# Peptides against a protein of PDB entry 3T6J, part 47

Target 1, 375 residues: chain A of PDB entry 3T6J
Amino acid sequence: PIVESYIGFIESYRDPFGSRGEFEGFVAVVNKAMSAKFERLVASAEQLLKELPWPPTFEKDKFLTPDFTSLDVLTFAGSGIPAGINIPNYDDLRQTEGFKNVSLGNVLAVAYATQREKLTFLEEDDKDLYILWKGPSFDVQVGLHELLGHGSGKLFVQDEKGAFNFDQETVINPETGEQIQSWYRSGETWDSKFSTIASSYEECRAESVGLYLCLHPQVLEIFGFEGADAEDVIYVNWLNMVRAGLLALEFYTPEAFNWRQAHMQARFVILRVLLEAGEGLVTITPTTGSDGRPDARVRLDRSKIRSVGKPALERFLRRLQVLKSTGDVAGGRALYEGYATVTDAPPECFLTLRDTVLLRKESRKLIVQPNTRLE
Target 2, 372 residues: chain A of PDB entry 3T6J as posed
Amino acid sequence: PIVESYIGFIESYRDPFGSRGEFEGFVAVVNKAMSAKFERLVASAEQLLKELPWPPTFEKDKFLTPDFTSLDVLTFAGSGIPAGINIPNYDDLRQTEGFKNVSLGNVLAVAYREKLTFLEEDDKDLYILWKGPSFDVQVGLHALLGHGSGKLFVQDEKGAFNFDQETVINPETGEQIQSWYRSGETWDSKFSTIASSYEECRAESVGLYLCLHPQVLEIFGFEGADAEDVIYVNWLNMVRAGLLALEFYTPEAFNWRQAHMQARFVILRVLLEAGEGLVTITPTTGSDGRPDARVRLDRSKIRSVGKPALERFLRRLQVLKSTGDVAGGRALYEGYATVTDAPPECFLTLRDTVLLRKESRKLIVQPNTRLE

## One batch from the design tools (peptide; aimed at target 1 E11 A83 E207 R267)

Design b2_p18_7_s2 (made by RFdiffusion4, then SolubleMPNN; from b2_p18_7, 7 letters changed)
Fold by OpenDDE base, seed 1:
Structure b2_p18_7_s2 (fold): chain B 375 residues (1-375), chain A 18 residues (1-18)
Amino acid sequence: as target 1 above (375 residues)
Amino acid sequence: GVAGDVYLNDEESIKLAE
């Protein structure tokens, strides 16, 4: 077996400003079968990057082929166990030096252990499909999230000598139709500029890339899905995301008006974007459970994913990228915090739904180090 | 640095990260 490990100050989720890394490490074994799928994804990455909803001028000038492996983790030391990893966490280094991607396959498997009878907030007719395809869809999502999410986009920079990494005269902002008016100065980074929203904003961008590109037939083919199976994987991936957006409310603290988990905040934002799209794409319906207590159901209209969902996500994702590329903190904060706001306004009544989410909260799962032997 | 991973929705992991 091939063993991989890493160690160091890596993730900054515990830093409110997203700047200070937490000491983390793991030891894992390569899953060859799943790694082969990710390798195929890497082979298609340069072409798939062109499918993202921003001009080439907002994408990396030079594609740097990353490593991507699926790992079965044996031990993980840190405050949180990720499903996927993209390192380094510096955009400038990602642009100039490249990056590595990891999927922690057996961690994903643990997430799938929910029993049908305990699966919350889904319609009964979706539960079996959800259980069947949650794993495969999550593999697709993680792959896209890491490789083409975190691995995409260009930061416009003026270096210490005053030189730009873009042509100021010819590059046009697709949102405004005007020339580029803001950029990163020497010494400025994504984290330093976007600060408190940097982590969740970037996760939201990466998750959005996953949802957007999972619609591409080539992506599904790489993961071994065609025809009806591919459509089911797409449906479950989107369904999982909108459900996660509802579940995210657990990690919002109303009294402090803050989020305690960056990924869940990101997923809530995506839910808000898709709800805003309207046209019956996503519906959250408060219900009464068999116990007589509040419950809820999330519905996603499969037939409207491409016609309604994709265009909405396209516009949103493009805005995220443009604001990121140009270092427009004011615009980025306004956009992101607008969607991240939790109120009790109808029709959603998110604060009320939060009470329902807390009431229906699943029991804590214990992740235990496995025993591994060679047979 | 920018967050570059997908965490599970594990209560313990989240609590430890707080």
Scores: peptide ipSAE 0.024, ipTM 0.623, DockQ to the pose 0.193
OpenDDE base, seeds 2, 3, 4, 5: peptide ipSAE 0.022, 0.025, 0.027, 0.022; ipTM 0.601, 0.620, 0.625, 0.597; seeds 2, 3, 4, 5 fail the geometry check

Design b2_p18_7_s3 (made by RFdiffusion4, then SolubleMPNN; from b2_p18_7, 10 letters changed)
Fold by OpenDDE base, seed 4:
Parts: C-alpha cells; structure tokens; sequence
Structure b2_p18_7_s3 (fold): chain B 375 residues (1-375), chain A 18 residues (1-18)
C-alpha cells in the first residue's frame, strides 16, 4: 500500500491567538479509488476558482496544481482527528509554493454512521433523504472545502523592500469601489493579524465556498451525481450545514462568551447568514418531543437555495475574502463577531435553543485506532 | 488547515475555551 505521514507543529486551533501550533502526526494509507475522484476535482480546480465571488485580483496570481489524496488513517497523534486537511497553513506559502489536500476517508465514514431514530432536529420527511445523501454530500463538501476553500484567495502583501504583490493603481476593492487601502506588512500573517478569530473565520470561508460551489453542475458531475440525485446532494449538503449551525450551540459557553470549537462556530455563523437572508429559506422551529421535553426542527426550503441562499452567501463570502485579502482586521472582526454573537433575542432565541440542543445531545463518538494487514 | 471535524474531542474544546 501507499503510505503517507506527517508530523510537526501544524494546527493552531488550540491556541486562543491562533499562532502556536500543536504537535500532530499521523500515518495513513492511500485510498486509490477515492483519490481518483479528488484528482478529477483538481483537474477542474483552475476553472472552478473563477466561479468564486471575488475579482481575479483577489485570487491567486498563478494557479498551482495541488495534490489531493484520500487517506485511511492508521494512527493519529493529536487532540482531534480531522475529516480533511489543507497544508501548509501559511497563506503566503499556499499562494507562492502550492499546497496539498487530503481527505481522511475512514474518519468520514465514522462520521456518516447515524441511526435514523437518533437523528435530531430534522423533519421526518427529510430524515431518509438526509441519511441517504449525508455521506456523498460530505465528500463533496470536504473536497470543495479543502481544495477551493482553503486553496483559494490572495493576501495582499507589501514585502520588506516595500514592493507590493498587487498593482495599487488598478486593483479595486469590490466592496468599497476604491483602491486598496490596507494589506499585510512584512512579517504579518493571517493568524498573527486576525488572531482570535483567524481559525474560525477561515473555516467559515472554506465552508461557505463548499456550499456556494456545490451548486455548480460540474462539481456534482465530478462526484458522479446527475439529475435528481445531484439536486438531492445539494439539498442535503445545505441542510446539513444549517443543522450543524444549530448543533454548534453545544460548543458555545455563555458564561465566558466564547466558542470552544472553530468549525462549529463557523457553521453557526453560516446559519446566521442564511437566517438573515429571510424569505423562508431557513426556519428553526421549537417543538415538543415525544418525551414531552423541548425539541426543535430545522427546515430548509429547497426552492429558495438558488434564489435566496446563493445570493446571500455570495455577498457574505465576498466580504470575508475582501477583508481577509486586505488585512482589514477591524472590518473582519466586526463582521465575523457580529454573526458569531449568541443571544436570546427573538425570533431565534439562540440561548434557549442551546438548552434544547444540550438536552438532545448525542453521545460522543470515540475513535480508536484500526488494525490492517495484507492477506 | 483542518476541516470537516464533525465530532471534536474534549481536548480541542477545552483548549479553545482556555
């Protein structure tokens, strides 16, 4: 088998300031069949990057073909096992040297295991569809998240010699209509500048890219979905995200006004964006469970994904990218923390919903190391 | 970066909250 591994101080999610890496290492084997699907996505990546809702001037100057591999993890040393990885984490290196993507296939497989009777917060009519398409939709989302999420966008930089990596006279900020007024100075990085919001903000951007681009027929075709199946995969992917935004409340600590998980915070932010879009796109309804205790239902109007959801996500995603590219920490923090704020204000009453989420919380899954051998 | 964490560990949650 083909074996891949890496070790080092790689991920900074455990650092409140997003700067200090945690020691991590894994050993995995390549899943050739799934890797082939991701290679097809890579082959289309350059074209798909052009579909993202920012000007080419805010995208990487030169497309660098990345590697994308599906891995089955044998051993993982770290505080958590991800479903996907994009490395290196330095945006400057990503745009100048390239990057590698991996999907941890057997980790995803564990995540897919959901019993219908334990599936919370969905309408009964959606449960079977959700169970059927959760796995495939996750494959699509992870692929897009890593390759075209983390793998997209440009940071505007002034180097130590005062040279810019963009034309100050011609590049226009699409949000303001003005020339670029801020950028990263020499020695400044995404994490150093955006600090406490950097990790979650970037995850939010990547998740948003996944939702946005999964609407593209070419993406679904790459993964082998056409016609009604493709539409169902799209629906379930979006439904899963809005459900995840509700589930995310488990990871908010009201007493400390903080989030304990960057990805879940990101998913909550996306939920807030889609709720703000209105027009009946997303509805969260408090209910009473069969046990007589509080419950809730998330509804996503399939017919409004393209007409309401996509434009809302487009605007939000563009703002995320523009603020990231320009190093506008004040603007970025205002935007992101605004959507990440959890209150009990009507109509959503998120703190009350959090109580419901905690009440309906599923047991934590314990991932144990597998064994494998050649026979 | 790391993505797609559906079931974060307690260690991750505690570290981010600290």
Amino acid sequence: as target 1 above (375 residues)
Amino acid sequence: GVAGEVYPTDAESLALAA
Scores: peptide ipSAE 0.025, ipTM 0.630, DockQ to the pose 0.298
OpenDDE base, seeds 1, 2, 3, 5: peptide ipSAE 0.023, 0.023, 0.023, 0.024; ipTM 0.617, 0.582, 0.638, 0.615; seeds 1, 2, 5 fail the geometry check

Design b2_p18_7_s4 (made by RFdiffusion4, then SolubleMPNN; from b2_p18_7, 8 letters changed)
Fold by OpenDDE base, seed 3:
Structure b2_p18_7_s4 (fold): chain B 375 residues (1-375), chain A 18 residues (1-18)
Amino acid sequence: as target 1 above (375 residues)
Amino acid sequence: GVAGDVYPTDEESIALAK
């Protein structure tokens, strides 16, 4: 079998400043069958990048074919075991040297083994569908998130010699209609400029890419879904995201007006975007559980995903990318923090919903890493 | 910055919370 491993100070999610890496390591075996799907996705990546809602001038100049494998984890040392990994995080390296993606397949397989009766915040008629397609939809989302999310977009840069990596005279900002007025100076990076919102902002962009591109027939075909199955996978993927946005409230600290987890903040932002789209696309309804205590239900109208959801996400995703490309921290912060703000304003009353989320919080699962053998 | 980006499960999100 093909064995992969890495070790070192890799992830900075637990650092308040997002700078210091936590020591992490894993040993895993390549799952060849699942890797084949991701290889097909990689083969189509260059074409799929063109489907993203920004001009080619805001996309990478050169596509570098990354590695993408599905891994079955044998041992993992760290704070938590991810579903997927993309390395490196450095945009300059991603653009010039490439990157590697991995999906931790056996982690995905066990992560959502939730009993139907314990599945929170879904309508009863959605639960069976959710259980059936959560795994497959997650494979799609992770693949798109890592490969085409983190792997997409260009940063406008002026190098140490004063040269630009874009034509200042011809490149137009699609949001303003004007020439590019801001960029990254020598020594400036995504993280250094966007600082406290950089991680969550990027995760939000990547998640949005996943939702947006999962609507593309070619993507679903790559993963082996057609017809009604493809539509169900799309539906469950979007449903999972809006549900995740609600669940995310657990990670908001009202007293400090801050988020404790970057990905969860990102998912909440997406929920806000889709709620703003209106037209009955997403509905969160407070209810009363069988125990007489507060509960809630998230509803997604599948018939409005393409007509209402996609356009809303398109506009939002384009804005995210344009602001990222131009290094417009003020604009980016205003946009992102606006959607990340949690209040108790009607009709959503998110702070009240947060109480419900906390009340319905499931017990943390313990992941045990067993031995393996050759057969 | 650091080297890696992860797609967390719900469980990992808890673990990665600061």
Scores: peptide ipSAE 0.212, ipTM 0.828, DockQ to the pose 0.119
OpenDDE base, seeds 1, 2, 4, 5: peptide ipSAE 0.029, 0.184, 0.025, 0.026; ipTM 0.619, 0.814, 0.634, 0.620; seeds 1, 4 fail the geometry check

Design b2_p18_8 (made by RFdiffusion4)
Pose (drawn by RFdiffusion4):
Structure b2_p18_8 (pose): chain A 372 residues (1-112, 116-375), chain P 18 residues (1-18)
Amino acid sequence: as target 2 above (372 residues)
Amino acid sequence: TDLGSAVEDESDFYASRF
């Protein structure tokens, strides 16, 4: 459509429980030139789902070209203006017929070297160069194969299923599936507090995982002297964000104040656990003399160590999502999402530095439409 | 063209599950 639109109580992020949605609405025009660069990603999107760490039976039944667009926003009502979105928020529809992927083009044009804190004098160079371009990649993957992948196991009214039980097996355990989503049950209704952050974490992780693929970069025009940087800046940005996320964590209440930031911190911790000197947090000192930190990500070890930690992570997340296993889901997540002062990082002590170097986000003014 | 109210920038989210 020339004009793209949507509205309702949709994104569930701001419900302390995680079920009730916050009202919003938007009207934006579809840009053509930048969309083809996405519709390409849609065309070859089919294959990639099978590259995911879980078998094809643990994935949605068919596939689709649901849609991927680039929208110049006119009116976005509500609290915030996301870079990209995958909707509608009803999973059943995501699997049965489809969903949509939205990359807002003109919001970007808004959001783009001393404020590059927690990086090194190198790094921030590659950051300034490849952040914008890589942003499209991470978004495309986050939206398309982030939430585009995965399958829910639901018990329909009768004792039957939405799938064949005897032929489905859990790779982690080896047994046959003993858990699932029953009638009326949904992602938010079960995982609740964690559902948003958990699902987002999965999406971003698939983001990096498939951001390691030559094809996708060929779609975004990255290869050779190019294919490096973008991937690096992407991962580096992920780990840095994992650091900045401490600001949005409330230690007194042992509570996280956001899904994305928490998820990013989780991915950071998983990478730190992979060890092998791939990632480091150094309690340095800024030129101003105050405290500071430098995030160190060895690029040469990206495929040899980091990737395994990823696909094992995604495999577990997805496995627990399909069977709807909350116990394992939380125990696997809230354990990773835990914030403590234990070394050789001391995140409780780092958080202060993160708050000192903290940033306050900008404001986006919007135009109106007068009737003549 | 007239201008409306300002809204917080949430572009750092990459994308959101709506």

Design b2_p18_8_s1 (made by RFdiffusion4, then SolubleMPNN; from b2_p18_8, 10 letters changed)
Fold by OpenDDE base, seed 5:
Structure b2_p18_8_s1 (fold): chain B 375 residues (1-375), chain A 18 residues (1-18)
Amino acid sequence: as target 1 above (375 residues)
Amino acid sequence: VELGPAVRDDTDRVAVRG
């Protein structure tokens, strides 16, 4: 088998300011079959990047073909095990030297195992589809998230010599219609500028890219889905995201007005964006469970994903990127924290829903080192 | 400039009926 590993101070999720890396490492085996799908995605990446809702001037100047591999993890040392990885975490290196994408396939598999009768917050009619397509949709989402999410977008920079990596006279901010008014100065980084929201903001951008691009027929084809199957994968991917946004409330601490998990905060933000889109796209309904205790149902109208959801996500995603590119911390924080705010205001009553989420939460699974054998 | 951590965590706890 092909063995891959990495080790070092890599992820900064435990740093409140998102800058200091936690020491981690893993050893994994390549899953050749799934890796082949990701290679096809890589082959289409340059074209797919053009489908993102920002002008080329806000995209990386040069496309660097990355590696993308699906891995079965044998051991992982760290505080948390991700489903996917994009490294290095230095944007300058990503732009000049390239990057590597990894999907941790067997980690994802652990998350897939849910009994139908215990599956929370979904309509009964959606449960079977959800169970059937959760895995495949995750593969699509992770691939897009890592490769075209984290792997996309340009930061406007003025270097130590005063030179810009963009034409100040010709590049136009698509949101304002004006020339670029802000950028990263020498010594400034994404994390240093956006600080407490940097990690979650970037995850939100990446997740949004996944949702947005999964609507593209070529993406589904790459993963082997066509016709009704492709539509079901799309539906389940979006459904999973809005459900995740509800589940995310577990990781909010009302007393501290703080989020304890960056990805979950990101998912909640996306939920808020899609709720704001209105028109019946997403509905969260408090209910009573079979046990007589509070429950809830999330409904996503499949027919409105493209007509309502996509435009809403497009606008939001473009704003995320523009604010990121220009280093507009004030604007970025206002936008992101606005959507990340959790109150008990009607109609959603998120704090009340949080109580329901906590009531229905499952015990955390233990991920242990897998057994291997030679056949 | 550095970009923050770029990982996807889908291993979060899933709410299930108790």
Scores: peptide ipSAE 0.028, ipTM 0.573, DockQ to the pose 0.051
OpenDDE base, seeds 1, 2, 3, 4: peptide ipSAE 0.026, 0.026, 0.018, 0.019; ipTM 0.598, 0.585, 0.552, 0.571; seeds 1, 2, 4 fail the geometry check

Design b2_p18_8_s2 (made by RFdiffusion4, then SolubleMPNN; from b2_p18_8, 13 letters changed)
Fold by OpenDDE base, seed 1:
Structure b2_p18_8_s2 (fold): chain B 375 residues (1-375), chain A 18 residues (1-18)
Amino acid sequence: as target 1 above (375 residues)
Amino acid sequence: VELGKPVVDDTELVHVRG
């Protein structure tokens, strides 16, 4: 078996300012079968990057082929086990030196173990489909999230000598129709500028890339899905995301107006974007459970994913990228915090829904390190 | 608060020393 490991101060999610890394490490074994799918995704990455909803001028000037592997974790030291990893976390290094992607396959497998009777917030007719395709859809989402999410986009920079990495006269901001008016100065980074929202914002961008690109037939083909199966994987991926947006409310602290988990905040933001799209794309309905206590159902209209969902996500994702590229912290914060705001305003009544989410939360699952043998 | 890269589920790693 091929063994991989890493160790160091890597993820900054626990730092409110997004600057200080937490000490983390793992030892894992390469899953060859799943890695082969990611290799095919890497082979198509340069072309798929062109499908993202921003001009080439907002994408990396030169594509650097990354490494991407699926790993079965033997041991993991840290505050939490991720489903996927993209390193390094410095955008400048990602642009100039490249990056590595990993999917922690057995972590995803544990997440798949939800029993039908315990699956919350879904319509009864969606549960079997969700259970069947949750795993495969997660593989797709993680691959896209890491490789084409975190691995995409350009930061506009003025270096220490005053030179720009973009043509100030010809590059146009697609949102404003004007020339570029802001950029990163020498020494400024994504984390240093966007600070408290940097981690969640970037995760939101990456998750959005996943949802957006999973609609592309080539992506599904790479993962071995065609026809009705491909459509089901797409549906379940989107369904999972909107459900996750509801579940995210557990990680919001109303008293402090604070989010305690960056990825869950990101998923809530995406839910808000898709709800805003309207037209019956996403519906959250409060219900009463069989126990007489509050419950809820999330419904996603499959037929409206491409017609309503994709355009909404396209616009949102473009805005995220443009604001990131130009270092527009004020605009980025206004956009992101607007969608991340949790109130009890109708029709959603998110604070009330939060109570329902807390009431219906499942017991935390424990990942137990298995014994491995070389046969 | 477990803040990590995409946590599909809030799972904790338990090391079984065997």
Scores: peptide ipSAE 0.021, ipTM 0.588, DockQ to the pose 0.068
OpenDDE base, seeds 2, 3, 4, 5: peptide ipSAE 0.022, 0.023, 0.022, 0.025; ipTM 0.580, 0.616, 0.585, 0.589; seeds 2, 3, 4, 5 fail the geometry check

Design b2_p18_8_s3 (made by RFdiffusion4, then SolubleMPNN; from b2_p18_8, 10 letters changed)
Fold by OpenDDE base, seed 1:
Structure b2_p18_8_s3 (fold): chain B 375 residues (1-375), chain A 18 residues (1-18)
Amino acid sequence: as target 1 above (375 residues)
Amino acid sequence: VELGEAVEDRTEDLAVRG
């Protein structure tokens, strides 16, 4: 088997300012079969980047082919085990030197181990489909999230000599129709400028890229899905995201008005975006469980994903990218925090839903190191 | 990418370390 490892100060999710990395490390074995799918995705990455909803001027000037591997983790030392990793976490290095992607495949497999009878917040008619396609849809989402999410977009920079990495006279902001009015100065980084929202904002962008691009037939084909199967994978991926947005409420602390998990905050934001799109795309209905206590159901209208969901996500994702590229912290914070706000306002009543989520919370799963042997 | 079902609340882990 091929063994991979890494170690160091890598992820900054535990830093409220998104700057200080936590020391972590892993040892893993390459999953060759799944890695082959990600290699096909890499081969299509340059073309798929053009499908993202921003002008080429907001994308990297030169495509740098990244490495992407699926790994089965044997040991992981850190505060949490991710499903996927994109490194380095410095945007400037990603743009100039490239990056590596990994999917921790067996971590995803553990996440799949939800029994039907314990699956919360889904309609009964969606449960079997969800169970069947959750795994495959996660593979698609993680691949897109890492490679084309974190691996996409350009930061507009003025260097120490005063030179710009974009043409100030010709590049137009697609949101305003005007020339570029803000950028990163020498020494400024994504994390240093966006600070407290940087991690969650970037995860939200990456998750949105996943949802947006999973609609592309070529992506599903790369992962081996066609026809009805491809449509089911798309549906379950979107369904999982809106469900995750509801589950995310567990990680909100009302008393402190803060989020304790960046990815969950991101998923809640996406839920809010898709709810705002309206037209019956997403519905969250409070119910009463068989035990007589509060419950809820999330419904996603499959027929409205492309007609309602995609345009809403397109607009939102473009705004995220434009604000990121231009270093517009004020605009970015206003946008993101607006969607990340949790109130009890109708019709959603998110604080009430949070109580329901907490009530229906599953027991914490303990991830343990597996034994491995050569057969 | 961290999946909520797989990710232990990192904040709870902080409470155990402090």
Scores: peptide ipSAE 0.031, ipTM 0.684, DockQ to the pose 0.074
OpenDDE base, seeds 2, 3, 4, 5: peptide ipSAE 0.026, 0.027, 0.028, 0.024; ipTM 0.635, 0.696, 0.655, 0.658; seeds 2, 3, 4, 5 fail the geometry check

Design b2_p18_8_s4 (made by RFdiffusion4, then SolubleMPNN; from b2_p18_8, 10 letters changed)
Fold by OpenDDE base, seed 4:
Structure b2_p18_8_s4 (fold): chain B 375 residues (1-375), chain A 18 residues (1-18)
Amino acid sequence: as target 1 above (375 residues)
Amino acid sequence: VDLGEAVEDRTEEVSVRG
């Protein structure tokens, strides 16, 4: 078997300022069959990067072909086991040296196991479809999230000698129409500048890339979906995201006005973006459950994903990238915290919905480490 | 950077910057 491992201070999610890495490590075995899909995705990555909603000047100068492998985890030591990984986490290294992506396949397999009777917040008509396509759609999302999400975008940098990694005279900010007015100075990093929002912001960008690019037929073809199946995968991927945005409320602490999980905060932000798009794209309806207690339903209008959802996400995603590239902390914080704010304002009444989410909370899954042997 | 499970419960110990 092909064994992969990594170890060290890697992820900074547990640092409120995003600077200090948590010690983490894993040992895994390569799943060759599942890796083939991701290899095809890598083969298309350079072209797919061009489909992202920012100018090439905001993308990496040189495409560096990354590795992407599906792994079955044997041992994982850390505070939480991810579904996917993109490393290194340093943007400067990603853009100059390259990166590696992994999908933790057996972790995803666990996530796919959902009992219909326990599936919360979905319309009955969507439950069977959701159960059927949750796994496949999540494979797509993870692949895009890691490879083209975390693996995309450029930071504008002025080095210690005063040289820029971009042409100040010709590069135009697509949001303002003006020349670039801010960048990262020597010693400044994504985490150091964006600090308290850096991790969640980056996750939001990566998740948004996944939703945005999953609409491309080429992506679905890579994963083996065509026709009605492809459309169902798209629908379920988007539905899963908006549902996740609701579920995310569990990880908000109203008393402290803070979030306790970066990915969930990111998913809530995306939900807010899609709700803001309006036109009946996303609807969250408080209901009464069969037990007589509060419940809720999330509805996504499939017919409006491309017409309403995609343009909204495009604009949002471009803004995320531009603000990240230019090191515009003030603008980035204003944008992100605006969408990450949880209030009880109508029509959504998110704080009230949070109570419902907590009421309907399912028991946390326990992931048990597997064993393997050579015979 | 990693992707957490979209639908799975997470521990409160995961600190989010914000």
Scores: peptide ipSAE 0.039, ipTM 0.646, DockQ to the pose 0.090; fails the geometry check
OpenDDE base, seeds 1, 2, 3, 5: peptide ipSAE 0.036, 0.029, 0.037, 0.028; ipTM 0.646, 0.614, 0.653, 0.628; seeds 1, 2, 3, 5 fail the geometry check

## One batch from the design tools (peptide; aimed at target 1 E11 I85 N89 V142)

Design b2_p19_1 (made by RFdiffusion4)
Pose (drawn by RFdiffusion4):
Structure b2_p19_1 (pose): chain A 372 residues (1-112, 116-375), chain P 19 residues (1-19)
Amino acid sequence: as target 2 above (372 residues)
Amino acid sequence: DFNSSHGHAGIAGDVYPVA
């Protein structure tokens, strides 16, 4: 459509429980030139789903070209203006017929070297160069194969299923599936507090995972003297964001105040656990004399160490999502999401520095439409 | 399009506030 639109109580992020949605609405025009560079990603999108750490039976049944667009926003009502979105929020529809992927083009043009804190004098160069371009990649993957992948196991009214039980097996355990989503049950209704952050974490992780693929970069025009940087800046940005996320964590209440930032911190911790000097957090000192930190990500060890930690992570996340296993999901997540002062990082002590170097986000003014 | 359902929506990237 020339004009793209949508509205309702949709994103469930701000419900302390995680079920009730917050009302919003938007009207934006579809840009053509930048969209083809996405519809491309849609065309070859089919294959990639099978590159995911879980078998094809653990993934949605068919596939689709649900849609991927680039929208110049006219009116976005509500609390915030996301860079990209995958909707409608009803999973059942996501598997049965389809969903849609939205990359807002003109919001970007808004959001773009001393404020590059927690990086090094190198790095921030590659950051300034490849942040913008890589942003499209990460968004594309986050939206398309982030939430586009995965399958829910649901018990329909009768004792039957939405799938064939005897032929489905859990790679982690080896047994046959003993858990699932029963009638009326949904992602939010079960995982609740964690559902948003958990699902986002999965999406971003698939983001990096497939951001390691030559094809996708060929779609975004990155290869050779190019294919490097973008991938690096992407991962580096992910680990840095994992650091900045401490600001949005409330230690007193042992509670996270956001899904994305928490998820990002989780991915950071998983990478740190992979060890092998791949990632480091150094309690440095800024030129101003105050405290500071430098995030060190060895790029040569990206495929040899980091990737395994990813696909093992995604495999577990997805496995627990399909069977709807809350116990394992939480135990696997809230454990990774835990914030403590234990070394050789001391996140409780690092959070202060994160708050000192903290940023306050900018405001986006919006135009109106007068009737003549 | 309108939707009355409550649920998680996959939002990519950072979110910026409205002025």

